Peptides against a protein of PDB entry 3H8D. Designs and how they scored, part 12

Target 1, 122 residues: chain A of PDB entry 3H8D
Amino acid sequence: DMKRQQRFFRIPFIRPADQYKDPQNKKKGWWYAHFDGPWIARQMELHPDKPPILLVAGKDDMEMCELNLEETGLTRKRGAEILPRQFEEIWERCGGIQYLQSAIESRQARPTYATAMLQNLL

## One batch from the design tools (peptide; aimed at target 1 P12 E89 R93 C94)

Design b1_p11_7_s4 (made by RFdiffusion4, then SolubleMPNN; from b1_p11_7, 4 letters changed)
Fold by OpenDDE base, seed 4:
Structure b1_p11_7_s4 (fold): chain B 122 residues (1-122), chain C 122 residues (1-122), chain A 11 residues (1-11)
Amino acid sequence: as target 1 above (122 residues)
Amino acid sequence: as target 1 above (122 residues)
Amino acid sequence: SAMELAEEIEK
């Protein structure tokens, strides 16, 4: 249902290996999520030392956040929610359009708001 | 730091493919998490149609919840928090001891409360 | 990874 609210979130993360390091040695990554209503549609990870990771519903379910939006508590986390464009800009830079497109074409992507919007774009 | 509070959570999940199905056709799984302080130490998934999935910090970071406990909102979700034994019982049934043990022995497991407890057990 | 997110958000 495309009437679902589209919400976007970003939070920093520290690599597991850096958990116990001094703050200066904790390389920070960024975790992004697009929720299409209660369900995640896209996830993106910016890493300090490796290529970005793009994930789309259907194709990458096992690697994506398992929690629905309510369960994540992201809506209650100050500063976590971001503007749609703040997500999309990074998504585009990372090749998200092509990634999602190929996922759709390979019949791996689950229908989401993101897939629908891409259909309109292409 | 073993002085961190150990907290356990369980929530149901619906498979992505079942999102848009009628409730009766939405097969429910169960998502379990063990947080060692703010960081997840173990994750477990009971699925209606496949073997359980066990995940341990260090080894399975990419597949586990990326959010710290605060970010997950699990502490604020009614009915989500469970007793330690409610997690451990299922963990044990699923072969969690052996799974974590092998992860430790292969040097894949990140030190957590769970790894420490297992050291005491073995 | 999920673990990585938890650590950074708290900072």
Scores: peptide ipSAE 0.027, ipTM 0.699, DockQ to the pose 0.072; fails the geometry check
OpenDDE base, seeds 1, 2, 3, 5: peptide ipSAE 0.026, 0.026, 0.026, 0.024; ipTM 0.687, 0.696, 0.703, 0.681; seeds 1, 2, 3, 5 fail the geometry check

Design b1_p11_8 (made by RFdiffusion4)
Pose (drawn by RFdiffusion4):
Structure b1_p11_8 (pose): chain A 119 residues (1-119), chain B 122 residues (1-122), chain P 11 residues (1-11)
Amino acid sequence: KRQQRFFRIPFIRPADQYKDPQNKKKGWWYAHFDGPWIARQMELHPDKPPILLVAGKDDMEMCELNLEETGLTRKRGAEILPRQFEEIWERCGGIQYLQSAIESRQARPTYATAMLQNL
Amino acid sequence: as target 1 above (122 residues)
Amino acid sequence: DAEQEAALAAL
């Protein structure tokens, strides 16, 4: 019913902006948009646990802007294929995280919940 | 979900003459494919030593890869699949819009998602 | 994407 779009933004800690390149520890921010709205958000950090977020349970913590208001479709190198998101998501325990949110009635139905519930 | 049937692929390549040259002397080219479901709709090749090759379904059937999407194994090749804009950027710089528009005007282009997209643009 | 930037530079 809606177009699935995935985005990735590599980032460094604000405290690392003026250190030499070898001292800049990298992370990656990810977003899965189910139409105009974000279904899953993922953050890989070099200094703390991975942050996994799903629509519904984590609305407060997730990016609140819809797809058009982010400008992500306009940023070069930001959009990624579905597998590039799914591989990282699975390695972070994302399948169990979304399943746990589904069973405890904390998950808003999205293309992502439909995929886990089907298989 | 006509858009979901669209799949794009890129294979970097080098000539055999450059196989064992230093990495800086390996003149790379790029082969591209746009699949509209099981069939190639557009094929594109950037070459280090000759003009770019632009091919569209219908007009260029003899010159294009004859295999369908499953027969190629491209969906199983790591790093081969690209986003639609990665194909479109190169297609545009090669004159692909004019090439596809002409094939449509000469009615040689077989109707595909690509011809449908160019028509919605015009 | 290094391959993409190289392909774009080629044109």

Design b1_p11_8_s1 (made by RFdiffusion4, then SolubleMPNN; from b1_p11_8, 4 letters changed)
Fold by OpenDDE base, seed 2:
Structure b1_p11_8_s1 (fold): chain B 122 residues (1-122), chain C 122 residues (1-122), chain A 11 residues (1-11)
Amino acid sequence: as target 1 above (122 residues)
Amino acid sequence: as target 1 above (122 residues)
Amino acid sequence: DPELEEALASL
């Protein structure tokens, strides 16, 4: 149902190896999520020392957030929620459009708001 | 179509009477807009010296923004775009739910994302 | 999602 609320989140993470280092020596990554209603539709991870990780519902369920939105507590974390464009800008830069398209064409992607929007774009 | 992108904006305004006063003597209002795709669905105005103004598509078209979203330049104004909750929080406080509901019941409201969401809430 | 757990722990 495309009437579901689309919400986007971003939170930083520090690598376990940097956990006990001084702040200046802690390299931050960024965890991104697109929730289509209660469930995650897309996930994206920016790392300081490895390639971006792109994940889409249906294809990558085992690697994605398994909690519903409320269970994550993201809606209660100040500064975690971001504008749609703040997600999409990074998603596009990381090759997310092609990644999702490939998942659709291989019939691995679950229908979501993201798949519907992409299909309208193409 | 509920697949349209929902975007929310807020910009300050200064009353014409205060336009030439010192900054400390300029009372700011706030103009809010909810765009359902290219067209405004809800508008809200907070004033320093009069009651809030609430406007909904269909009922209040003559008082609302007549430009499409791109024509407004709001998407290009840094800091103008806000999270949905930042709009809804103020909308609710100003009695927006009741205002929109009344417009629906009187058959004055045009179907929008806002009307659909409210109808799902009730 | 181990990355979410790691991210949440970093906050």
Scores: peptide ipSAE 0.056, ipTM 0.579, DockQ to the pose 0.054
OpenDDE base, seeds 1, 3, 4, 5: peptide ipSAE 0.054, 0.050, 0.047, 0.053; ipTM 0.565, 0.582, 0.457, 0.581

Design b1_p11_8_s2 (made by RFdiffusion4, then SolubleMPNN; from b1_p11_8, 4 letters changed)
Fold by OpenDDE base, seed 2:
Structure b1_p11_8_s2 (fold): chain B 122 residues (1-122), chain C 122 residues (1-122), chain A 11 residues (1-11)
Amino acid sequence: as target 1 above (122 residues)
Amino acid sequence: as target 1 above (122 residues)
Amino acid sequence: DEELEEALASL
């Protein structure tokens, strides 16, 4: 069912080591999520001191959000929801298309809106 | 095909009568559009001095945007694209659900993402 | 999801 609502979110995070530092000394990362209906389809993490993390449903389930969208409370967090392009622009820059493509080719990716859109693009 | 991207836009407009007034004397309206893929599915207009206008594809084609999404240039206008809920919140407040429902029941509405979502809700 | 927990805690 590709009629599910596609929703995108972004939340900042501070490293545990920086939690007790002054605000100017806290290096900020960003946690991104694409929800295909109630369940996460893609996750992306931008870190201040390590490479980006890219995760796709089916392949990386154990590293991804296990909560459904409503359980996360993201829909109720002001400023958390972002436009699709705000997610996709970063996803593309981080090599997300190639990452998802590889997961599809290896038959590790669960079919989602993201896999369907990529298959239409290629 | 319900895999089409859903995109929402909002643009301010000034009434023709106010075009030559000072900024403080220009009453602003708002033009809203929901695009289901390349074509408009819903349009909404908030006016400073008349009731809201609600328009749905199939029923109101002659009063709606006749350009495809790319032709509008909306995707390239900074600040024009809005989140789905920013459209839906105003749509609901203006009686858009009832308006679309009536258009569906009268068989005037063209099937779109909007009609499909409403049919799932009811 | 450890990162989600960290992200939520940072709000």
Scores: peptide ipSAE 0.029, ipTM 0.551, DockQ to the pose 0.054
OpenDDE base, seeds 1, 3, 4, 5: peptide ipSAE 0.029, 0.029, 0.041, 0.026; ipTM 0.525, 0.555, 0.524, 0.553; seed 4 fails the geometry check

## One batch from the design tools (peptide; aimed at target 1 C65)

Design b1_p12_1 (made by RFdiffusion4)
Pose (drawn by RFdiffusion4):
Structure b1_p12_1 (pose): chain A 119 residues (1-119), chain B 122 residues (1-122), chain P 12 residues (1-12)
Amino acid sequence: KRQQRFFRIPFIRPADQYKDPQNKKKGWWYAHFDGPWIARQMELHPDKPPILLVAGKDDMEMCELNLEETGLTRKRGAEILPRQFEEIWERCGGIQYLQSAIESRQARPTYATAMLQNL
Amino acid sequence: as target 1 above (122 residues)
Amino acid sequence: SRQDWLKELINS
């Protein structure tokens, strides 16, 4: 029913902007848009646990902007293939995280919940 | 979900003559494919030593890869799949829009998602 | 041939 689009933004800690390149610890931010709305958000950090977020339970913590208002489709190198998102998501325990939110009635139905519920 | 049937692939390549040269002397080229479902709709090649090759379905059937998407194994090759924009940026810089527009005007281009996209643009 | 070359490129 809707186009699935995935984005990735590598980042460094604000405290690392003026250190030498070897001292800049990298992280990655990810987003899965199910149409204009984010279904899943993922953050890999060099200094704390991975942040896994799903539509519904985590609306308050997730990026609130829809796809057009982010400008992500306009940023070079930001969009990634579905597998590039899914591989990282699975290695973070994302399947169990989304499943747990589904069973406890905390998950908003999206293309992502439909995929886990099907298989 | 015509868009979901669209798949794009890129294979960097070098000539055999450059196989054992230093990495800085390996003149790379790129082969590209746009699959409209099981069949290649557009094929593109950037070469280090000759003009770029642009091919469209219908007009260029003899020159294009004959295999369908499953027969190629490209969906199983790590790093071969690219986003539509990664194909379109190169296709445009090669004159691919003019090449596809001409094939459409000469009626040589077989209707595909690519011809449908160029027509919606015009 | 060109088809051989394409197959070898894909399978490399």

Design b1_p12_1_s1 (made by RFdiffusion4, then SolubleMPNN; from b1_p12_1, 4 letters changed)
Fold by OpenDDE base, seed 1:
Structure b1_p12_1_s1 (fold): chain B 122 residues (1-122), chain C 122 residues (1-122), chain A 12 residues (1-12)
Amino acid sequence: as target 1 above (122 residues)
Amino acid sequence: as target 1 above (122 residues)
Amino acid sequence: SRQERLLALINS
């Protein structure tokens, strides 16, 4: 559905174990989300000390953001919104294409803009 | 295991949809957790506009806090720790005894201090 | 949970 706006967001986070350390010892992670209209389609987390976490709608619902876009407040958070390519570049580097493809093949992915675009690519 | 310290915590939260409203319009919820040593045993959420959420280890792992106690920083957060009875009173009122019992009977609950105490009670 | 972590981040 071309009517749904594709929007992407990124938020930094500090590991809980680091929150009381000196600033120089607080290792930064990054939380990413792709919203297909009001609903999340993909989520990703970059960590300083473990592999990236990739999540896709349908397969990983319980581990992903359960809020619709409006409820998150991300659209009102200064600096949170990013360009599509800023999300996709990291997604691709982390193996997101293969991850989503596998979810489609296993019939775990719910249809989203992301699944449609992947099916166009392949 | 009597060696594991039983600790309880409570943290207030404001609904995302309310975070930009006037203070008087920010409805408060409460997040509760029971840690059996380093690991969470039970979690509970009180909401102003929906039924309480009850969660028990084993059954509800993906919806519960994934951090060990040290990682949460709760022990260092002023005012977060509460008395056992302050947790149990709310837990009981919300039907937690029956919820945990059902999880035990369905073989979904992992053994914790909470399951042991319930089995003593019944 | 991841949801709780997100909420904390948004409110930070």
Scores: peptide ipSAE 0.116, ipTM 0.491, DockQ to the pose 0.532
OpenDDE base, seeds 2, 3, 4, 5: peptide ipSAE 0.093, 0.085, 0.147, 0.088; ipTM 0.507, 0.492, 0.550, 0.510; seed 4 fails the geometry check

Design b1_p12_1_s2 (made by RFdiffusion4, then SolubleMPNN; from b1_p12_1, 4 letters changed)
Fold by OpenDDE base, seed 2:
Structure b1_p12_1_s2 (fold): chain B 122 residues (1-122), chain C 122 residues (1-122), chain A 12 residues (1-12)
Amino acid sequence: as target 1 above (122 residues)
Amino acid sequence: as target 1 above (122 residues)
Amino acid sequence: SRQEELLALINS
C-alpha cells in the first residue's frame, strides 16, 4: 500500500569486543531500518571491520527486527529517525539494490514498498 | 575435540519495547550461550512474554552469535560466566535435548561438544 | 535472533 508511511531510522552500536575499551577505541557500528508502515522492510548493519549486512523482509525475517515500529521505540528515540535518502544512499552503496533484486527473483522477498520501488526502477 | 574448554555465559537484556520505560516496567530477558572452545555450540534466549528460543550450531547459525568467544568479551564481563549446570538446567527445561536431537537426526547440527554429549546420553 | 543478541550485548 502506497499509503503506508515510510520511515527510516539509524542507531549506533558498539561491538561487543569494544564495549569495555576506552571510548577512543570503541569503533561504532550502525544499525539501519526501513519501516513500511508498521513492519520492517529492510535492515542494514554497518560495521567498522566487516562487510555490511543487508537484510530484506521475507528473505531474512529470522535475522531482522521482529518488533513492529511502535514496539521498537524508534519513533520516540530522539535523533534516531533519518531521511529516506540517508538510508538509500548507504543501501545503494552497500549493494542493496542488487541484493533486493536477487531476493525478488528468487521469490524470497516479501512484497514491500521497497520491492515495489525497485520494480519501478528496473 | 574433548580437550576444548566448555564455557557457559548468561547476560540479561531488556526488550526494545521496554528500553524507555521506567525501571520497574522493564521485563528482563536472558541470553545464554555455550561455547565449545572458541565457537558457540548452543544459544538460548529466555523471554518474559514468549517461548524460549533454542539455537544449535549448524542449524541456526544465521540466528546465533557470530562472534568467537574472545570477540564477545563475555570472558571479561564480570558475572557473565555461569556454571555448566546453570545452562543445562534451563536447556533441559526448555526442551533443548529434544531440539538438539532433532537437529542431529535431520543432519542440521554441526558436531560440537553438545552433540557428542547427547549422543553419549541417548 | 541475531538482532536480539545484539540488543542483549549492547544492553549488557
Scores: peptide ipSAE 0.121, ipTM 0.583, DockQ to the pose 0.242
OpenDDE base, seeds 1, 3, 4, 5: peptide ipSAE 0.076, 0.114, 0.111, 0.112; ipTM 0.454, 0.520, 0.575, 0.522; seed 5 fails the geometry check

Design b1_p12_1_s3 (made by RFdiffusion4, then SolubleMPNN; from b1_p12_1, 5 letters changed)
Fold by OpenDDE base, seed 1:
Structure b1_p12_1_s3 (fold): chain B 122 residues (1-122), chain C 122 residues (1-122), chain A 12 residues (1-12)
Amino acid sequence: as target 1 above (122 residues)
Amino acid sequence: as target 1 above (122 residues)
Amino acid sequence: SRQERLRALIES
């Protein structure tokens, strides 16, 4: 069997409360996604004024993108796709390894490429 | 005490998968919200190709707007605010009374203006 | 919701 393609994406967002403000008052956040084949494995949100949000498949399904990769349109959005390390570096910096590890240990994580890589690392 | 103001809003949305299609291939849905004072009481989504989604505070918090009314910017969005009956008519047509009633009976609904009105009706 | 937020982001 061919291995599933790992693809990563990042898009900026402006807080809803900032939409009608002047540009200098719009604080930009970042939405990140890791897709393991057609399905999301990890999601991350960086905020300008609160802690990062980390989400992993299985545990956080209700809070994550429910669309498959093709349905998102991310592959067609210019500048959205990023390199694996561009995702992983932020993920690691935000405590993603510990978060995913805890989800695995609690049996809440759905097996993904991310869980497999972590299990090989630890 | 002054009664909380009941305000209703509607905004259109395009399905994520339709974003990059030609205009004729973009099917428009509708997002509805009922705010009981600063907090959402009911949310509703009308879709062009699937059943309506009904959501009530307390039961469906994770799937509903988490922002207070001011944070949404809806009060500043031209054409977003609608009359109470414009919301209620759709709510009733989509089975909202039964949905809310069930949420009340299962003790999943957070008390709101909507629950109070229903309890007076039934 | 987060799903609504995603929709808004993708549409931007």
Scores: peptide ipSAE 0.101, ipTM 0.492, DockQ to the pose 0.535
OpenDDE base, seeds 2, 3, 4, 5: peptide ipSAE 0.076, 0.087, 0.083, 0.091; ipTM 0.443, 0.476, 0.466, 0.483; seed 4 fails the geometry check

Design b1_p12_1_s4 (made by RFdiffusion4, then SolubleMPNN; from b1_p12_1 with W5F K7R E8A)
Fold by OpenDDE base, seed 1:
Structure b1_p12_1_s4 (fold): chain B 122 residues (1-122), chain C 122 residues (1-122), chain A 12 residues (1-12)
Amino acid sequence: as target 1 above (122 residues)
Amino acid sequence: as target 1 above (122 residues)
Amino acid sequence: SRQDFLRALINS
């Protein structure tokens, strides 16, 4: 159902190694999620000291959010929800199109809103 | 400061592989945390399909909660906080005494309330 | 694990 609501979220995290450092030495990372209806379609992690991590449903399930949207509580977390473009902008910059494309071509990606949009775009 | 407040928390998680299964087929794991003041001292993960994971501050920082207590939001999550014995009971059953002891002896453990109590116990 | 913590974080 491509009529499912698309919702996007972002929350910060701190590197484990930085947890006891002074504030100025704690570099903030960012965790992003795209939910296609109740289920996650894409996940992304921006790290201050390593390459971004891109994850797509089907291919990367073992590394992605295992909860449905309601179970995450993200809808109830103030400031967590973001606009689609706030997600897509980062996704594109990180090579998300190519990553998802490759997952589709290799038959690893579970069909989602994201796969549908990509297939229409290309 | 061994006068720091000791607080314990537990939240459930679902195995990534089970995320799309029916409710009866989603086996619940449990994430436990012991905070010694603002910082985590011990972490524990009970899994439905693999051995428990025990983590202690200093030794396992890269795998543990990287946020201080307030940053986690655990204090604001209903039902998350548990009694000390609710944590310790599981910790002991999982071999936590031996795990922490070994971490102390190998000079890997950061001193915490937990290390102090253990050293007094043994 | 770190991943489990992240899941816990988003759930908290």
Scores: peptide ipSAE 0.213, ipTM 0.613, DockQ to the pose 0.349
OpenDDE base, seeds 2, 3, 4, 5: peptide ipSAE 0.216, 0.227, 0.178, 0.206; ipTM 0.618, 0.626, 0.592, 0.607; seeds 2, 3, 5 fail the geometry check

Design b1_p12_2 (made by RFdiffusion4)
Pose (drawn by RFdiffusion4):
Structure b1_p12_2 (pose): chain A 119 residues (1-119), chain B 122 residues (1-122), chain P 12 residues (1-12)
Amino acid sequence: KRQQRFFRIPFIRPADQYKDPQNKKKGWWYAHFDGPWIARQMELHPDKPPILLVAGKDDMEMCELNLEETGLTRKRGAEILPRQFEEIWERCGGIQYLQSAIESRQARPTYATAMLQNL
Amino acid sequence: as target 1 above (122 residues)
Amino acid sequence: KDWQWILESAFS
């Protein structure tokens, strides 16, 4: 019913902007858009646990801008294939995280919940 | 979900003559494919030593890869799949819009998602 | 929110 689009933004800590390149610890931010709305958000950090977020339970913590208001479709190198998102998501325990939110009635139905519920 | 049937692939390549040369002397080229479901709709090759090759379904059937998507194994090759923009950027810089527009005008281009997309643009 | 400063930095 809707187009699935995935984005990735590598980042460094604000405190690392003016250190030498070897001292800049990298992270990665990810987003899965189910149409205009984010279904899943994922953050890999070099200094704390991975942040896994799903539509519904985590609306307050997630990016609140829809796809067009982010400008992500306009940024070079930002969009990634579905597998590039799913591989990282699975290695972070994302399948169990989304499943747990589904069973406790905290998950808003999206293409992502439909995929986990099907298989 | 015609868009979901669209799949794009890129294979970097080198000539055999450059196989054992230093990495800086390996003149790379790129082969590309746009699959409209099981069939190649557009094929594109950037070569280090000759003009780029642009091929469209219908007009260029003899020159294109004859295998369908599942027969190629491309969906199982790591790093081969690219986003539509990664194909379109190169296709445009090669004159691919003019090449596809001409094939449509000469009615040689077989209707595909690619011809449908160019027509919605015009 | 982390996403705020990550996205602002990326688009700066």

Design b1_p12_2_s1 (made by RFdiffusion4, then SolubleMPNN; from b1_p12_2, 7 letters changed)
Fold by OpenDDE base, seed 3:
Structure b1_p12_2_s1 (fold): chain B 122 residues (1-122), chain C 122 residues (1-122), chain A 12 residues (1-12)
Amino acid sequence: as target 1 above (122 residues)
Amino acid sequence: as target 1 above (122 residues)
Amino acid sequence: KTFDVILAQFFS
């Protein structure tokens, strides 16, 4: 069988709650995605004044990107794609390992490359 | 020449700022879109505790949906499509006519079916 | 499912 590509992306965003405000009051967040083949496996959102949001496939599907990778256009957006470690470094710092581990143990996580790698790590 | 289809959609969303909160504290917003053919012409976001956000093509491109209609998958999402008046009624109540008119007069608006209809209305 | 419109805005 074919191994799915692991691809990572990062884009800035302005929260909907800030869109009506003047530019000076629009705080920029950072959206990170790990795609295991066509579908998102992990998502992370960094905000300046809120705790980071960590999301994993299966558990958090309703809060994660519903588009497949091709539909997102991320592959065609210059500057969006990042290296694996550029994602993992932030993921780890934000407590992603514990979060995903907990999701696996609670049987909430959908199997992905991310779950497999974590199981290898532990 | 072919006339572009005018299609309208509405979907709920949870603001990123609320995603880390407990379910009881997640406030649902409503996202509305008017597509003039493949591209969005008007967008509107209703929030429970913020002023409505009105967006028009040309002026607000950076804050509006960048996906073409096909890419959004909205046409395949059951319950997402709404009638024209279901959009227009809210648009009018939120001050959309004035907003779009102002965008036209400031030469910020991209010509769309929405601008044409407004010019007919006025 | 709920469509995360804010993120979709920046997809192109």
Scores: peptide ipSAE 0.106, ipTM 0.529, DockQ to the pose 0.221
OpenDDE base, seeds 1, 2, 4, 5: peptide ipSAE 0.068, 0.102, 0.099, 0.104; ipTM 0.526, 0.575, 0.488, 0.506; seed 5 fails the geometry check

Design b1_p12_2_s2 (made by RFdiffusion4, then SolubleMPNN; from b1_p12_2, 7 letters changed)
Fold by OpenDDE base, seed 2:
Structure b1_p12_2_s2 (fold): chain B 122 residues (1-122), chain C 122 residues (1-122), chain A 12 residues (1-12)
Amino acid sequence: as target 1 above (122 residues)
Amino acid sequence: as target 1 above (122 residues)
Amino acid sequence: KIFDTILEQFFA
């Protein structure tokens, strides 16, 4: 259903290995999520010292957020929600378009708003 | 088409009567817009000294933004774009749900994402 | 999962 809300979120994280270090030694990462209605459609992780991780529903379910949007509490966390472009800009820079396209072509991607939008673009 | 982008904007304005006053005498209003794709679906104006103005496509076309989204330049204005909830919270407080509902029931509202969402809610 | 850890950090 294309009438679902498209909502985007970003939260910082500290690597597990850095959790017990001094503040100055905790390198910040960023966790991004696109929710198509209650369920995640895309996930992205920016790491301080390794390549970005891109994940799309269907293909990468095992590595993606397993909670529905309400269960995450993200909607109740001030400052977590971001504009679509704030997600898409990073997604594009990280090669997300190609990643999702490949997942679609290999029939691994679950249909989402993201897959539909990409197919409309191509 | 429900695959259109839903984008929301807010910009301040000064009343015409205040435009030539000293800065301290310029009471700020706020102009809000919901664009369903390229065309405005809802408009709202918060005034410093009079009731809010609520406008919906179809019913209030003559009083609403006549420019398509790209023509407005809003997408290029830093800080103008806001989150959906930042619009909806004010919309709801101003009685926007009832206003749009009445416009739908009187067959004055043009179908938009906003009308569809409201109908899904009721 | 990593999300749980991330979420805990964010809400702590």
Scores: peptide ipSAE 0.054, ipTM 0.523, DockQ to the pose 0.632
OpenDDE base, seeds 1, 3, 4, 5: peptide ipSAE 0.054, 0.054, 0.040, 0.052; ipTM 0.550, 0.537, 0.428, 0.556

Design b1_p12_2_s3 (made by RFdiffusion4, then SolubleMPNN; from b1_p12_2, 7 letters changed)
Fold by OpenDDE base, seed 2:
Parts: structure tokens; C-alpha cells; sequence
Structure b1_p12_2_s3 (fold): chain B 122 residues (1-122), chain C 122 residues (1-122), chain A 12 residues (1-12)
């Protein structure tokens, strides 16, 4: 089994509804991704005016990034890559541990680095 | 086999010879470490006036950090942790790939995430 | 898709 790099990314986004508003009226959200090797393991979205969205591979594939890491171009975008803790801190605050655990227990989660780490924690 | 976090750190240091000099005369070096889980896998030192030092686990244990990650306190030192590429970029420039490869081929390297990744590359 | 829109914004 090949060792896979765990890489984390964060990029800002403007809500579609705000896309045509004045800059001061464009509330910024944040898109986070955890890539376990080439494929996304976890995704979350912080929104300025609604609850965070948490997504885990296997369960939420249809809502998650379908591109592999290289296809995203994120590795080539300056400032996009973040430290693991910069992701995990937000993930934890948003209830990501419970979300992923629930997905594992319901057999909806695809095995990833994240699932393995969580199962080590428990 | 438990999944181990790969974490990278960089801290500055002053040469012993410069320790008592005026601040402007204290040439700064940089100490880099790659921890594969709790234990160091690679270490390198950038010096202002001599060749870089590259060290890999197994081969260079006596010259490397003997403390586990938690013992170092690096995780609690603000600004010490760096992205993998921030380490790898320097590692590559310094000939780290060849150094580690040579250690592997001579059976001096301890298996680490770094050795596994290199062997995937080759 | 959401990502496409987000990514496009980021790279623009």
C-alpha cells in the first residue's frame, strides 16, 4: 500500500446571489478540502449566513469535489494550501468528528485517512 | 498499522561562534525537521557560511534530534510548523533526494514515510 | 457544480 500525502486547502468564495453585488456586499464563504492522496476525503464549507456544510467521502460524493487533486489546480494556487490543523480546527468546531463517525457507523463512509485517524482516536 | 501524521518544522538558530556577537553579526541558520509520527525522519540545517547538513533516520541518528515530537515542544511553538513543500523545496535543493536514496541503497536508512515516498517516486 | 464556481472565482 502506497503512502498517500494528506494535503489541505482553503479557498474563499462568493455566494452566487452576491456575485453581482458591490464588493462590500459580497459576503465571503470558505471552501475547505482534505485530500487523501489524489482524492478528496473531506470537504466543508463555511458560509456567512447559514450553517456550515460538512461532507465526507463515500457518503457525500455527489456533493463533493469530483476532480482529483491535480485536476483542481489547487496545488498551483498560491495561498490555497493550509496546515492540517488549520483544517482540523474548523472541522472540529463544526462537528466534523461526530459527522464522520456517524457516517462510519452507518457504513456510508469510504475508508480514508480521515476514517482511519478517527478510528484510532476512538 | 496506524496512520502517522507527517509534520514539518523550521526554526532559526544562531551559530555558537556568533552567540556573543552583536545582533548584526549573528548570522542566522535554519533548522528543519520532518517528523513521521512522533519520530524524526529527516533533518537538515541551513548555514550561512557552510554547506547544508542533511540527515536521515537510521543513518544519522546520533546527529539528529533524539526527542520525540511532543518532547520538542515544536508543536506549541508559534510559527515553527511549515507546509511539506516548504521543507521539500529546500530538501531538494540541498540534494536530499540523492542523500536519502544513497542511505536506502546502503541499507543505512530506517524505513520512514520519506523512504516510502522516495521509493514510490523511483 | 459548487466547486467549479468556487474555483473559478478564486482563479479569476
Amino acid sequence: as target 1 above (122 residues)
Amino acid sequence: as target 1 above (122 residues)
Amino acid sequence: KTFDTILAQFFS
Scores: peptide ipSAE 0.051, ipTM 0.494, DockQ to the pose 0.673
OpenDDE base, seeds 1, 3, 4, 5: peptide ipSAE 0.047, 0.043, 0.033, 0.051; ipTM 0.500, 0.453, 0.469, 0.509

